# Designs tried in a protein design run: peptides against a protein of PDB entry 5OOQ. Part 42

Target 1, 227 residues: chain A of PDB entry 5OOQ
Amino acid sequence: YREDVRQVVTHPANALSFLQPGRLVEISVNGKDNYGWGAVVDFAKRINKRNPSAVYTDHESYIVNVVVNTMYIDSPVNLLKPFNPTLPEGIRPAEEGEKSICAVIPITLDSIKSIGNLRLYMPKDIRASGQKETVGKSLREVNRRFPDGIPVLDPVKNMKIEDEDFLKLMKKIDVLNTKLSSNPLTNSMRLEELYGKYSRKHDLHEDMKQLKRKISESQAVIQLDDL

## One batch from the design tools (peptide; aimed at target 1 L118 R119)

Design b2_p22_1_s3 (made by RFdiffusion4, then SolubleMPNN; from b2_p22_1, 9 letters changed)
Fold by OpenDDE base, seed 5:
Structure b2_p22_1_s3 (fold): chain B 227 residues (1-227), chain A 22 residues (1-22)
Amino acid sequence: as target 1 above (227 residues)
Amino acid sequence: SELEEWLKKSRELLDEQLKEME
């Protein structure tokens, strides 16, 4: 169920308008490399120069540049290619006991675990010497202030996702969360059923999603220009 | 310093956002 919610939240139609510079996002690359909370620098539509006819999924169709403060210090960060989400071998988060550094990494929407309800003040030139480290300090401060976790955007209240099936899913999740304390198995099964129904409806509403994406892209461009 | 000013602004922005959540 969490993955289903994530798929909806991170869809371009919903996510792009909330990926302003400084927006906090929780990052997991390839489902294994957890960088924790980072800050959005910018995003762009993914373009394959070698194969212009390449078709990407919705969640892979944009590249988001994010500052992380958890990069392993000996990672080959010099091999990072701008706007290339295929990370070089050896690019990984620091493990326990290892030193970390700040880095800007290109990720897809599929690598966003959650979108935070906070934005950092971002420097004008993040590539300038020392600027990534300043963002890193701010990230540490945020984590200090939120020991129980950084607040996540509410898909309904904040993101204004009004899809009826999604709203039903969210209500079921809320009910299950309340009941999980009493009967975890029943609640889990009910959530799976809701997700299954939503997934089937998602295929039927593909055209609507595409339209929403275009609207979101337009809004995102406006927001970027205003910054 | 430029760094100190940036950190100050960042903290102020965070504080404002936190107040709005309350």
Scores: peptide ipSAE 0.075, ipTM 0.702, DockQ to the pose 0.598
OpenDDE base, seeds 1, 2, 3, 4: peptide ipSAE 0.062, 0.028, 0.024, 0.045; ipTM 0.660, 0.623, 0.576, 0.664

Design b2_p22_1_s4 (made by RFdiffusion4, then SolubleMPNN; from b2_p22_1, 9 letters changed; failed a check: too like the target's own chain)
Amino acid sequence: SSLEELYEKSKELLDKQLKEME

Design b2_p22_2 (made by RFdiffusion4)
Pose (drawn by RFdiffusion4):
Formats: C-alpha cells, structure tokens, sequence
Structure b2_p22_2 (pose): chain A 225 residues (1-48, 51-227), chain P 22 residues (1-22)
C-alpha cells in the first residue's frame, strides 16, 4: 500500500507542482542505486527525436545534485536528458569516497519528497557550484541523521482525490491492526521477524527454482509448438 | 556565507528554517 501511495505522489500531476529548484528528494533509481538525499535543480518534459510515447512517470526528467556519487565513476558520459545511467556510474560503496555530481532521473526514481529546500546558485554547471551544493547536503544530512522530513501528501500537497483518501485509510487500518498484535510489544520481535523473513525469502526463492526445473524436464517449446 | 534553508508550510508559504555556513 505504501508503494501504491508513492506512485500517486510521484505522478507528474501532483509531484511537478512541488518540484521547485532546491527541493530535497531521496533518490533510488530503478530500485537498485540509492544515492541518498539530494537537491533538485530543474526539470523538463521528456521528448523521445523519434517522438516515442512515454509512461506518465517516465514522461519527465529531473536533474538532481547528489553527494554520494562514487569518486571514480565516469560522470563525463552523462547526457542531459538521458536518465539511463551508464554502466559504472554508481553510488559510492560504504568504504569509498564520494563526489558531488548532477544526474538525470525520471520521476519513478524518487523515493520521497522533502519539505526542505536549499539555496542554489543560478548556474549549477558553473565552476565549483556543484561542489558547494554538495557541502550543504552534507550539513542537512548531519542535522537530520535519522532522515529528512517528508511532505505530507494531504495536508501540504493538498491531494484530496477520493480514491487516494481510501488508500490512506487502508494503511491506517493495517497499522492499528499491526499495533494490536501480541508481538508488537515484544523484545524478540526483530529476532523472530528476521528469522521468519529469511525463511520466507527462501520459500519464495525456492518456489521460483521449483517451477523452472519442472518446465525444463519436459521438451522446451512444446507449448509454443 | 550563510545560506538559507527553506521549509514548506501547510498553507503553501515558506519560511527560513535555518542557516548553513559555507
């Protein structure tokens, strides 16, 4: 349900109104590369020029400044409106130095939208400007070690569509349902949940393999034939 | 320099939340 709410928030109709310069966003591109919290510089519509149609979330491209780019990542390969990050451009590992950079992303690559925004120079492309902004991101990350506060979708973003409101209530219902479980006030909860979640991943992982073996025991494309 | 950080309010307005020294 929370992932469902995220798509409603990041859809261009609601998200673009709050994508002013300097807006803080948590960037997780394709659910793999997590760049942490960054600052939005600008955004523009995606024009594929073969005029190909794009999905609503991919219909727009946002340039954001990050402070967790791997230091030896080849940033010279980036095209201004190509959100497909070339192979080798990745967030810095836990033991590697980081460097401030600007990357393009689609809206689908935004994990959350913050209520804070930075002061940004006019030309982020100018000399040392992307570096200065990266310093400010490091300070915000210090004052908010647990995380940056998110925008409230209803109160702040004024999202009042009825279908979305039912979705928010569905979450509150499951939370109070979760808060009424005997294990909520338990010390072994983290232990038992992790022990169970590992067994569950295997079950789902084993089920994936279990089906592959059976289909391949028989002839391959007999069904296609 | 003291660079401002802005916070968004529910009424849509913005205020300076704090400053960062650069």
Amino acid sequence: YREDVRQVVTHPANALSFLQPGRLVEISVNGKDNYGWGAVVDFAKRINNPSAVYTDHESYIVNVVVNTMYIDSPVNLLKPFNPTLPEGIRPAEEGEKSICAVIPITLDSIKSIGNLRLYMPKDIRASGQKETVGKSLREVNRRFPDGIPVLDPVKNMKIEDEDFLKLMKKIDVLNTKLSSNPLTNSMRLEELYGKYSRKHDLHEDMKQLKRKISESQAVIQLDDL
Amino acid sequence: EELPVYELKEDGSEEVAFYIDV

Design b2_p22_2_s1 (made by RFdiffusion4, then SolubleMPNN; from b2_p22_2 with E2L K9L E15V D21E V22L)
Fold by OpenDDE base, seed 3:
Structure b2_p22_2_s1 (fold): chain B 227 residues (1-227), chain A 22 residues (1-22)
Amino acid sequence: as target 1 above (227 residues)
Amino acid sequence: ELLPVYELLEDGSEVVAFYIEL
């Protein structure tokens, strides 16, 4: 059930509006590489320049750039390509006893384990010298203040996910957490139904993005005429 | 430097939860 909730929460229709710069997110890449809590820099729709017709799953259709402070020090971070979520070999979090550094990594929505209700101050130019380290220090301080874990956004109260089926899922989870004898069951079919409903919301988001671009383009033209 | 950490409330507004000194 937790994975089912994660799938809904990290769906573009739900997640993107909460991925403001500085938003804390818990990161797990490929179900193996746990970077812990990082901070969102920005996100963009995934575009394949080589194959513009490429179709990605919903959870792979956006790239989120995040600052992490748990990157293994000897990771080939110089090989990281912006907006390329396929991480080079050797990019991994530091293990116990290893030193870590701060890095900006591109991830997919599928690599988000949870979204926090906290947002850090995010420098305007994160790639400038020392800026990612500043964020890293902030991350450490937040982790220090929340030894039991950083507060996670409530899917219902904070994210306003009001889908009836999702609400039923959440209620079931709550019941299961209180009952000792019930085994959680995953329901993939129900998730597909939920995705169908979220498709419209995602479409609205894209429409809004297109509108914003058009407005920006129009403003740019006006500014050129004023020069 | 004091850096704010913002908390998202249920009403969709943000407040400064605390400051971090760096």
Scores: peptide ipSAE 0.721, ipTM 0.965, DockQ to the pose 0.688
OpenDDE base, seeds 1, 2, 4, 5: peptide ipSAE 0.718, 0.716, 0.715, 0.714; ipTM 0.964, 0.964, 0.964, 0.963

Design b2_p22_2_s2 (made by RFdiffusion4, then SolubleMPNN; from b2_p22_2 with E2L K9L E15R D21E V22L)
Fold by OpenDDE base, seed 2:
Structure b2_p22_2_s2 (fold): chain B 227 residues (1-227), chain A 22 residues (1-22)
Amino acid sequence: as target 1 above (227 residues)
Amino acid sequence: ELLPVYELLEDGSERVAFYIEL
């Protein structure tokens, strides 16, 4: 059930509007490499330049660049490529007793375990010297202030996920937290139906983003012509 | 330098939850 909620929350139709620069996200790559809480730099639609016809799942269709402060120091971070979520061999979190460094890593939405309700101040140029470390220090301070965990966005109250089937799922989880009554098979069928609905919402979101960009570009051109 | 940490509210607005001193 937690995975089902995660799938809905991290769907582009729901997640993208909350992935502003500085947004805290909990990161797990390939279900094995836990980087802990990181901060969003930016995100972009995944484009395969080598294979423009590549079709990605919804959760793999976007790349999110995140600052982490838990990268193993001997990881080949110089091999990291922006917007390439296929991480080079050796890229991993530091284990206990190992030294860590700050790094910007590209991840898919599927690598987001949770989205926090907190957003850090994100430097304008994260690639500038010392900026990643500044974010890293901020991450450490936030973690220190929240020893029981960073507050997670409420899917309903914060993210405004009002889908009836999702609300039913949440109610079932609440009931299950009180009673183990729900059959996993019934929930999986409903999840597929939910994804169908979210796919349509995602298309609208992208259209709106493109429209906003066009408006901003047109306004910038007008301002340049007035100068 | 004081850096703000923002909290998202239910109405979709953000407020400064606290400042971090770096």
Scores: peptide ipSAE 0.729, ipTM 0.966, DockQ to the pose 0.684
OpenDDE base, seeds 1, 3, 4, 5: peptide ipSAE 0.728, 0.727, 0.726, 0.721; ipTM 0.965, 0.966, 0.965, 0.964

Design b2_p22_2_s3 (made by RFdiffusion4, then SolubleMPNN; from b2_p22_2, 6 letters changed)
Fold by OpenDDE base, seed 1:
Structure b2_p22_2_s3 (fold): chain B 227 residues (1-227), chain A 22 residues (1-22)
Amino acid sequence: as target 1 above (227 residues)
Amino acid sequence: ELLPVYELNADGSETVAFYIEL
């Protein structure tokens, strides 16, 4: 269900009006290269000069240039071409223990994992010396302020997506999330109450609490995989 | 230097959520 929501949110009809300069977006390229949160520079309709008749999917029909601060330091960033989403070999996020730098990368809408509720100040000329680093510093500060994650745009309240099927999807997700959040807690509490009543052994009570938590966590993981 | 970070509201307006110092 999360992917279904992402497909709707990142569709050009919905996403483009929220991709102003400085808009925070969470970036995952090819489902494997996670750059984290970046900031939108600009976007344009994808044009293939070599093949003008090329037809792209909706999610590949626009190119978004974004500033990231997680680029691997030894990536061949000089080979990056604005508005060319086919990234050169070696362009990747820094792994744990590796140094990172700021870079502007072109991505498709399909590479947007989420659109943030926040927008940074974006310099007019991001290619000027030191400007991308300024954005990088801003990104670091925002991430520091939101250790639990940057707030994501609400598809209904913020993006005003009014499609009936989408609303039904959102409602279904809400119901499932409510059940996921309530059932483990309720079941855990019931188990605690049950074993508190029937078990006079403190050790057994604690063991059952731990077991219930593990079961609830396992069930939650399974349920989350279905969303 | 103080830079604004804007938050998008439900009414479509933007307001400064906070400032960052660089």
Scores: peptide ipSAE 0.719, ipTM 0.963, DockQ to the pose 0.826
OpenDDE base, seeds 2, 3, 4, 5: peptide ipSAE 0.717, 0.717, 0.714, 0.712; ipTM 0.964, 0.964, 0.963, 0.962

Design b2_p22_2_s4 (made by RFdiffusion4, then SolubleMPNN; from b2_p22_2, 7 letters changed)
Fold by OpenDDE base, seed 3:
Structure b2_p22_2_s4 (fold): chain B 227 residues (1-227), chain A 22 residues (1-22)
Amino acid sequence: as target 1 above (227 residues)
Amino acid sequence: ELLPVYRLLEDGSEEIEFYIEL
């Protein structure tokens, strides 16, 4: 059930509006590399320049750049490519006893374990000297202040996910947590239906993004005519 | 420098949860 919730929460139709600069997200890459809580820098739709016709799953269709402070110090961070979620070999979080550094890594939505209900101040130029470290210090302070864990966005109250099937899922989880013996119905079939509904919302988001680009392009043309 | 940390409220607004002193 937790994975089912995660799939809904991290779907582009739900997640993108909450991935503002500085938004805290809990990061797990490939289900094995846990970076802990990082901070969102930005995100963009995944584009394959070599294969423009490439189709990605919804959860892999966007790249989120995040600052982490748990990167293993000897990781080949210089090989990181912006907006390339295929991380070079050796890019991993520090293990116990190892030193860590701050890094910006590109991840997919599928690598988000949870979205936090906290947003840091994000420097305008994260690539400038010392800026990643500032975010890293902020992350450490937040973790210190929340020893029991950083608060997670409420999917219903904060994210306004009002899908009936999702609400039913949440209720089932609540019942299970309260040890009420309700048989967890495998909601796998309902997830597919949910994805279908969210796909429509995603289409609207893309339409809005395209419209914003067209507006920006039009404004740029007007400025050129004034020169 | 004091850096704000924001919390998202149910009404969609943000409030400053606390400041971080760096």
Scores: peptide ipSAE 0.729, ipTM 0.966, DockQ to the pose 0.669
OpenDDE base, seeds 1, 2, 4, 5: peptide ipSAE 0.722, 0.728, 0.723, 0.720; ipTM 0.964, 0.966, 0.965, 0.963

Design b2_p22_3 (made by RFdiffusion4)
Pose (drawn by RFdiffusion4):
Structure b2_p22_3 (pose): chain A 225 residues (1-48, 51-227), chain P 22 residues (1-22)
Amino acid sequence: YREDVRQVVTHPANALSFLQPGRLVEISVNGKDNYGWGAVVDFAKRINNPSAVYTDHESYIVNVVVNTMYIDSPVNLLKPFNPTLPEGIRPAEEGEKSICAVIPITLDSIKSIGNLRLYMPKDIRASGQKETVGKSLREVNRRFPDGIPVLDPVKNMKIEDEDFLKLMKKIDVLNTKLSSNPLTNSMRLEELYGKYSRKHDLHEDMKQLKRKISESQAVIQLDDL
Amino acid sequence: SEEEIIKELLEEGIIVKDESLE
């Protein structure tokens, strides 16, 4: 349900109104590379010089400044409107130095939209400007160690469509349902939940393998035939 | 508090007031 709300928030109709320069966003591109919190510089529509049609979330590209780029990552390969990050450009590992950089992303790569925004120079491309902004991101990350406050989708972003409101209520219902479970006020909750979640991942992982073995025991493309 | 922190950041000029939320 929360992931469903995220798509509603990041859809161009609602998200673009709040994508002003300097807007803070949490970037998680393709659900794999997590660059932490960054600052939006600008955005523009995606035009594929084949005029291919794009998905609503991929219809726009946003350039954002990050402060967690791996230091030896080859940033010279980036094209201004190509959000496919070349192989080797990755967020810095837990033990590796970081460098400020600007990357292009589609809207689907935004995890959350912040209520804070930075002062940004006119030319981020200018000398030392991307570096200066990276310093400001480091300070915001210090003042807010637990995280950056998110924008309220209803109160702040004024999203009032009825279908979305029912979705928000569905979450509140499941939360109060969760808060009424006997384990909510338990000390072993983190232990037991982790112990169970590992057993569950295996069950789902084993089920994936279990099906592969059976289909391959028989002839391969007999069904296609 | 979060409000105090935001006021400090505004005074230090690290962030700007957001007119779209008014």

Design b2_p22_3_s1 (made by RFdiffusion4, then SolubleMPNN; from b2_p22_3 with E2Y I6V I14L K17E E22K)
Fold by OpenDDE base, seed 3:
Parts: sequence; structure tokens; C-alpha cells
Structure b2_p22_3_s1 (fold): chain B 227 residues (1-227), chain A 22 residues (1-22)
Amino acid sequence: as target 1 above (227 residues)
Amino acid sequence: SYEEIVKELLEEGLIVEDESLK
């Protein structure tokens, strides 16, 4: 059930509007590499320059750049490529007893375990010397202030996910937590229906993005004419 | 409390206000 919720929450139609710079997200890459809580730098639609016709799943269709403070110190961070979620070999979180460093890593939406309700102050130029470390310090401090864990966005109250099937799923989870049994298989079958509904919302998001781009381009042209 | 922690974090400039949650 938790995975089902995660799938809905991290769907582009729901997640992207909350991936503002500084947004705290809990990161797990490939279900194995847990980086803990990181901070969003930015995100972009995944584009394969070599194969423009490449089709990605919804959860793999966007790349999110995040600052983490748990990168293993000897990881080949110099091999990281912006907007390439396929991480080089050796890129991993520090294990117990190992030293960690701050790094910006590109991840897919599928690597987001949870979305926090807090946004860190994010420097404008995160790639400048010392900036990622500053964010790392902020991350540590926030974690210290929340020893029981950083608060997670409420999918319903905060994210405004109002799909009836999703609400039913959430209720079932609550019931399970209170020891009322429900059939897990029935809920998983409804996920496909949920994704169908989110696809339409995603299209609207892309339309808005295109519109914003056109507006920005028009403004840039106007500024050039005024010079 | 949560509200107090958030307030402190804001005052310290570690976090920013999130208008998307209003």
C-alpha cells in the first residue's frame, strides 16, 4: 500500500508542482541507495538527444536535480552528468563509518520516497564553490530539529489529491494501521485507472510549461528591442 | 512544537515560506 501511495504522489501530475527549489525530498535510488533527505535544485523533462522518440514511463520522464549530504566521499562525483539519472558506478551513499560529502545528483521521480512539507533556502548558484555545502548544513540542521523525521506532505490536505480511488486507498491504509484487514490486490488494480486520470492532468502541465516558455521568449524579444 | 520549529527555521533563514501550501 505504501508503494501504491508513493506511485501516486510521485506521479508528475502531482509531484512536479511541489518540486520547487529547496523542496525537501527523501531519496532512494534503485531501491537500494538511500541518500536520506535532500533538497531539490530544479527539474526538467527527460529528453534523449540521441533518441528523441524515446518513451519513458511517467515516473522516469522527468529528471530532478537534488542536493544530498550523504554522498560517499570517494564516490566519483566528477563523473556525474547533469540530467542523466543513470549514475556512474561507485556513486552511492556513505555507509556507517564512512565520510560523506555534499553532491548534486540527478534522479527520477521514481527515486523519491517522500516529499517533505519544507523548502530550504536554495542558493541561486548551487554549483558555485561552497554552496552545496551550505545546503548540506541546512539539511543537517533541519534533520536535527526533527528527530522523528521531517514532516511529509499530506497527499490530500497539502497536495490536493482528491481522486476518489486514492482517497479510498488512504482510508484503507488508515484502517490497516488500526488492524482492519483489506485486500491489497484490489487497490493495486485501481492504480492503472488513477494513472489514466493523471495523464490528462500531465498534459495540462505540459501545456502550461509551453505557455510559460512562449511568454518568456516574447519578453526576451521585447527586451532586445528596447536595447 | 512544529510551528515553533518552523518559525525558528524561517528566522534563521534556513527555510523559506511555501506559498504552495496555502
Scores: peptide ipSAE 0.661, ipTM 0.952, DockQ to the pose 0.667
OpenDDE base, seeds 1, 2, 4, 5: peptide ipSAE 0.651, 0.655, 0.655, 0.649; ipTM 0.950, 0.951, 0.951, 0.951

Design b2_p22_3_s2 (made by RFdiffusion4, then SolubleMPNN; from b2_p22_3, 6 letters changed)
Fold by OpenDDE base, seed 3:
Structure b2_p22_3_s2 (fold): chain B 227 residues (1-227), chain A 22 residues (1-22)
Amino acid sequence: as target 1 above (227 residues)
Amino acid sequence: SYEEIVEELLKEGLIVRDESLE
């Protein structure tokens, strides 16, 4: 059930509007590399320059750049490629007893375990010297202030996910916390229907992105004419 | 409380107000 919720929450139609700079997200890469809570830098639609016809799943169709403060110090961070979510070998969180550093890593939506209800202050140029470390300190402080864990966005109240099937799923989870009454398999079958509904929202998001790009391009042209 | 923590974090400039939750 938790995975089903995660699939819905991290779907582009729901997640992207909450991936503003500084948004706290809990990161797990490949189901094994837990970086803990990181802060969103930005995101972009995944584009394969070598294969423009490449089709990605919804959860792999966007790349999110996040600042983490749990990167193993000896990880080959210099090999990280922006907007390449396929992380080089050796890129991993620090284990117990190991030193960690701050790093910006590209992840897919599928690597988001949860989305927090807090947004860190993000420097304008995160790649500038010392900026990642500043964010790292902020992350540590926030974690310190929330010893029971950083508050997670409420999918219904905050994210406004009002799909009936999803609401039923949430209710079932609540019930399962007290009593197990339904099979998880029935909920998984409804995910496809949920994705179908979210695809329309995703289309709207892409339209908005295209519109923003056109506006930006038009403004750039105007500025050139003023020079 | 949660609200107090958030307010402190805002005052310290560690977090920003999230208008998307409003």
Scores: peptide ipSAE 0.663, ipTM 0.951, DockQ to the pose 0.667
OpenDDE base, seeds 1, 2, 4, 5: peptide ipSAE 0.655, 0.655, 0.649, 0.646; ipTM 0.949, 0.949, 0.947, 0.948

Design b2_p22_3_s3 (made by RFdiffusion4, then SolubleMPNN; from b2_p22_3 with E2L K7E E11K I14L K17R)
Fold by OpenDDE base, seed 3:
Structure b2_p22_3_s3 (fold): chain B 227 residues (1-227), chain A 22 residues (1-22)
Amino acid sequence: as target 1 above (227 residues)
Amino acid sequence: SLEEIIEELLKEGLIVRDESLE
């Protein structure tokens, strides 16, 4: 059930509007590498320059750059490529007893375990020397302030996911948690239907992105004419 | 409380207001 919820929450139609700079996200890469809570730098639609016709799943169709403070110190971070979610070999979180460093890593939406209801203050240039470490310190402090865990966005109250099937799923989970019922609900079959319902919202998001680009381009042209 | 922690973090400048929740 938790995975089903995660799939809905991390779908582009729902997640992207909450991936503002500084948004805290809990990161698990490939279901094995847990980086803990990181902070969103930015995101972009995944584009394969070599194969523009490449089709990605919804959860792999966007790349999110995140600052983590749990990167293993000897990881080959210099091999990280922006907007390439295929991480080089050796890129991993520090294990117990190992030293960690701050790094910016590109991840897919599928690597987001949870979306927090907090946004860190983010430096304007995160790639500048020392900036990612500053974010790392902020992350540590925030984690310290929330010993029971960083608060997670409520999919319904905060994210406004109002799909009826999803609401039913959430209610079932609540009932299960309350009653300690172990009855598995196979909702996997309904996930595809849920994703279909988000198509319109996703299209609107893309339209807004295109509009913002056009506005930016127009402003750039105006500035050139004033020069 | 959660609210108090958030307010403190805001005052310290560690976090920013989340307009997406408004």
Scores: peptide ipSAE 0.633, ipTM 0.945, DockQ to the pose 0.676
OpenDDE base, seeds 1, 2, 4, 5: peptide ipSAE 0.626, 0.630, 0.622, 0.627; ipTM 0.942, 0.945, 0.942, 0.946

Design b2_p22_3_s4 (made by RFdiffusion4, then SolubleMPNN; from b2_p22_3, 7 letters changed)
Fold by OpenDDE base, seed 3:
Structure b2_p22_3_s4 (fold): chain B 227 residues (1-227), chain A 22 residues (1-22)
Amino acid sequence: as target 1 above (227 residues)
Amino acid sequence: SYEEIVEELLKEGLIVEDESLK
């Protein structure tokens, strides 16, 4: 059930509007590499320059750049490629007893375990010397202030996911915390229906993005004419 | 409390206000 909720929450139609710079997200890459809480730098639609016709799943269709402070110190971070979620071999979180460093890593939406309700102050140029470390310090401090864990966005109250089936799922989870009464398989089948509904919302998001680009381009042209 | 922690973090400039939650 938790995975089902995660799938809905991290769907582009729901997640992207909350992936502002500084947004705290809990990161797990490939279900194995847990980086803990990181901070969003930016995100972009995944584009394969070599194969523009490449079709990605919804959860793999966007790349999110995040600052983490748990990168193993000897990881080949120099091999990281922006907007390439396929991480080089050796890129991993520090294990117990190992030293960690701050790094910016590209992840897919599928690597987001949870979305926090807090946004860190994010420097404008995160790639500048010392900036990622500053964010790392902020992350540590926030974690210290929340020993029981960073608060997670409420899918209903905060994210305003109002799909009836999702609401039912959430209620079932609440009930399951007290009583196991529902078949997990039945809920999984409903996820496909939920994704179908989100597809339309995703289209609207892309339309808005295109509109914003057009506006920005028009403004840039106007500024050039004024020079 | 949660609110107090958030307020302190805001004052320290570690976090920013999130208008998307309003």
Scores: peptide ipSAE 0.659, ipTM 0.952, DockQ to the pose 0.666
OpenDDE base, seeds 1, 2, 4, 5: peptide ipSAE 0.652, 0.654, 0.647, 0.649; ipTM 0.950, 0.951, 0.948, 0.950

Design b2_p22_4 (made by RFdiffusion4)
Pose (drawn by RFdiffusion4):
Structure b2_p22_4 (pose): chain A 225 residues (1-48, 51-227), chain P 22 residues (1-22)
Amino acid sequence: YREDVRQVVTHPANALSFLQPGRLVEISVNGKDNYGWGAVVDFAKRINNPSAVYTDHESYIVNVVVNTMYIDSPVNLLKPFNPTLPEGIRPAEEGEKSICAVIPITLDSIKSIGNLRLYMPKDIRASGQKETVGKSLREVNRRFPDGIPVLDPVKNMKIEDEDFLKLMKKIDVLNTKLSSNPLTNSMRLEELYGKYSRKHDLHEDMKQLKRKISESQAVIQLDDL
Amino acid sequence: SEEEEEEERIEELIEEGIVVPD
């Protein structure tokens, strides 16, 4: 349900109104590379030119400044409006130095939208400007160690469509349902939940393998035939 | 409160010229 709300928030109709320069966003591109919190510089519509049609979330490209780029990552390969990050450009590992950089992303790569925004120079492409902004991101990350506050989708972003409101209520219902469980006020909750979640991942992982073995025991493309 | 501490932090950042006020 929360992931469902995220798509409603990041859709161009609602998200673009709040994508002003300097806006803070949490970037998780393709659900794999997590660059942490960054600053939006600008955005523009994606034009595929072969004029190919794009998905609503991929219809726009946003350039964001990040401060967690791996230091030896080859940033010279980036094209201004190509959000497919070349192989080797990755967030810095837990033990590796980081460098400030600008990357293009589609809207689907935004995990959350912040209520804070930085002062940014006119030319982020100018010498030392991307570096200076990276310093500001490091300070915001210090003042907010637990995280950056998110924009309230209803109160701040004024999203009032009825279908979305029912979705928000569906979350509150499940939360109070969760808060009424006997384990909520338990000390072993983290232990038991982790112990169970590992057994559950295996069950789902084993089920994936279990099906593959059976289909391959028989002839391969007999069904296609 | 936690909300008041966050507001103070945001005010400090605005005074330092790092964050744009609302």

Design b2_p22_4_s1 (made by RFdiffusion4, then SolubleMPNN; from b2_p22_4, 10 letters changed)
Fold by OpenDDE base, seed 2:
Structure b2_p22_4_s1 (fold): chain B 227 residues (1-227), chain A 22 residues (1-22)
Amino acid sequence: as target 1 above (227 residues)
Amino acid sequence: SAEEERRRIIEELVKEGLIVPE
């Protein structure tokens, strides 16, 4: 059930509007590399220049750049390629007793375990010297202030996911937290129905983004003509 | 309550300029 919720929450139709700069996200890459809480720098639609016909799943169709403060110090961070979520070998979080550094890593939506209900103030230029470390310090401080865990966005109250099937799922989870009776098959069928609805919402989101860009471009042209 | 404590912490973090208000 938790995975089902995660799938819905991290779907681009729901997640993208909450991936503003500074948004805290809990990161797990390939289900094994847990970087903990990081901060969103930006995100972009995944484009494969080598294979333009590549089709990605919804959860793999966007790349999110995140600052983490748990990168193993001897990780080959110099081999990181911007907007390439396929991380080089050796890129991993520090284990117990190992030193860590701050790094910006590209991840997919599928690597988001949870979305936090907090946004850090982000430096204007994260690539500038020392800026990643500043974010790292902020992350450490926030984690320190929340010993019981960073507050997670409520899918219903905060993310406004009001789909009836999802609400039913959430209610079931609440009941299951009190009662351990689960019917996984029923939830799987509902998830498929939810994906259909989210796909439509995603299309609208992309359309709105494109429209905003066009408006911005048009305004820029008008300003140039007035010069 | 846990919720009140979280709110307090958030308010402090906002005041300190670590997080943006939402």
Scores: peptide ipSAE 0.624, ipTM 0.948, DockQ to the pose 0.639
OpenDDE base, seeds 1, 3, 4, 5: peptide ipSAE 0.620, 0.624, 0.624, 0.622; ipTM 0.945, 0.948, 0.948, 0.948

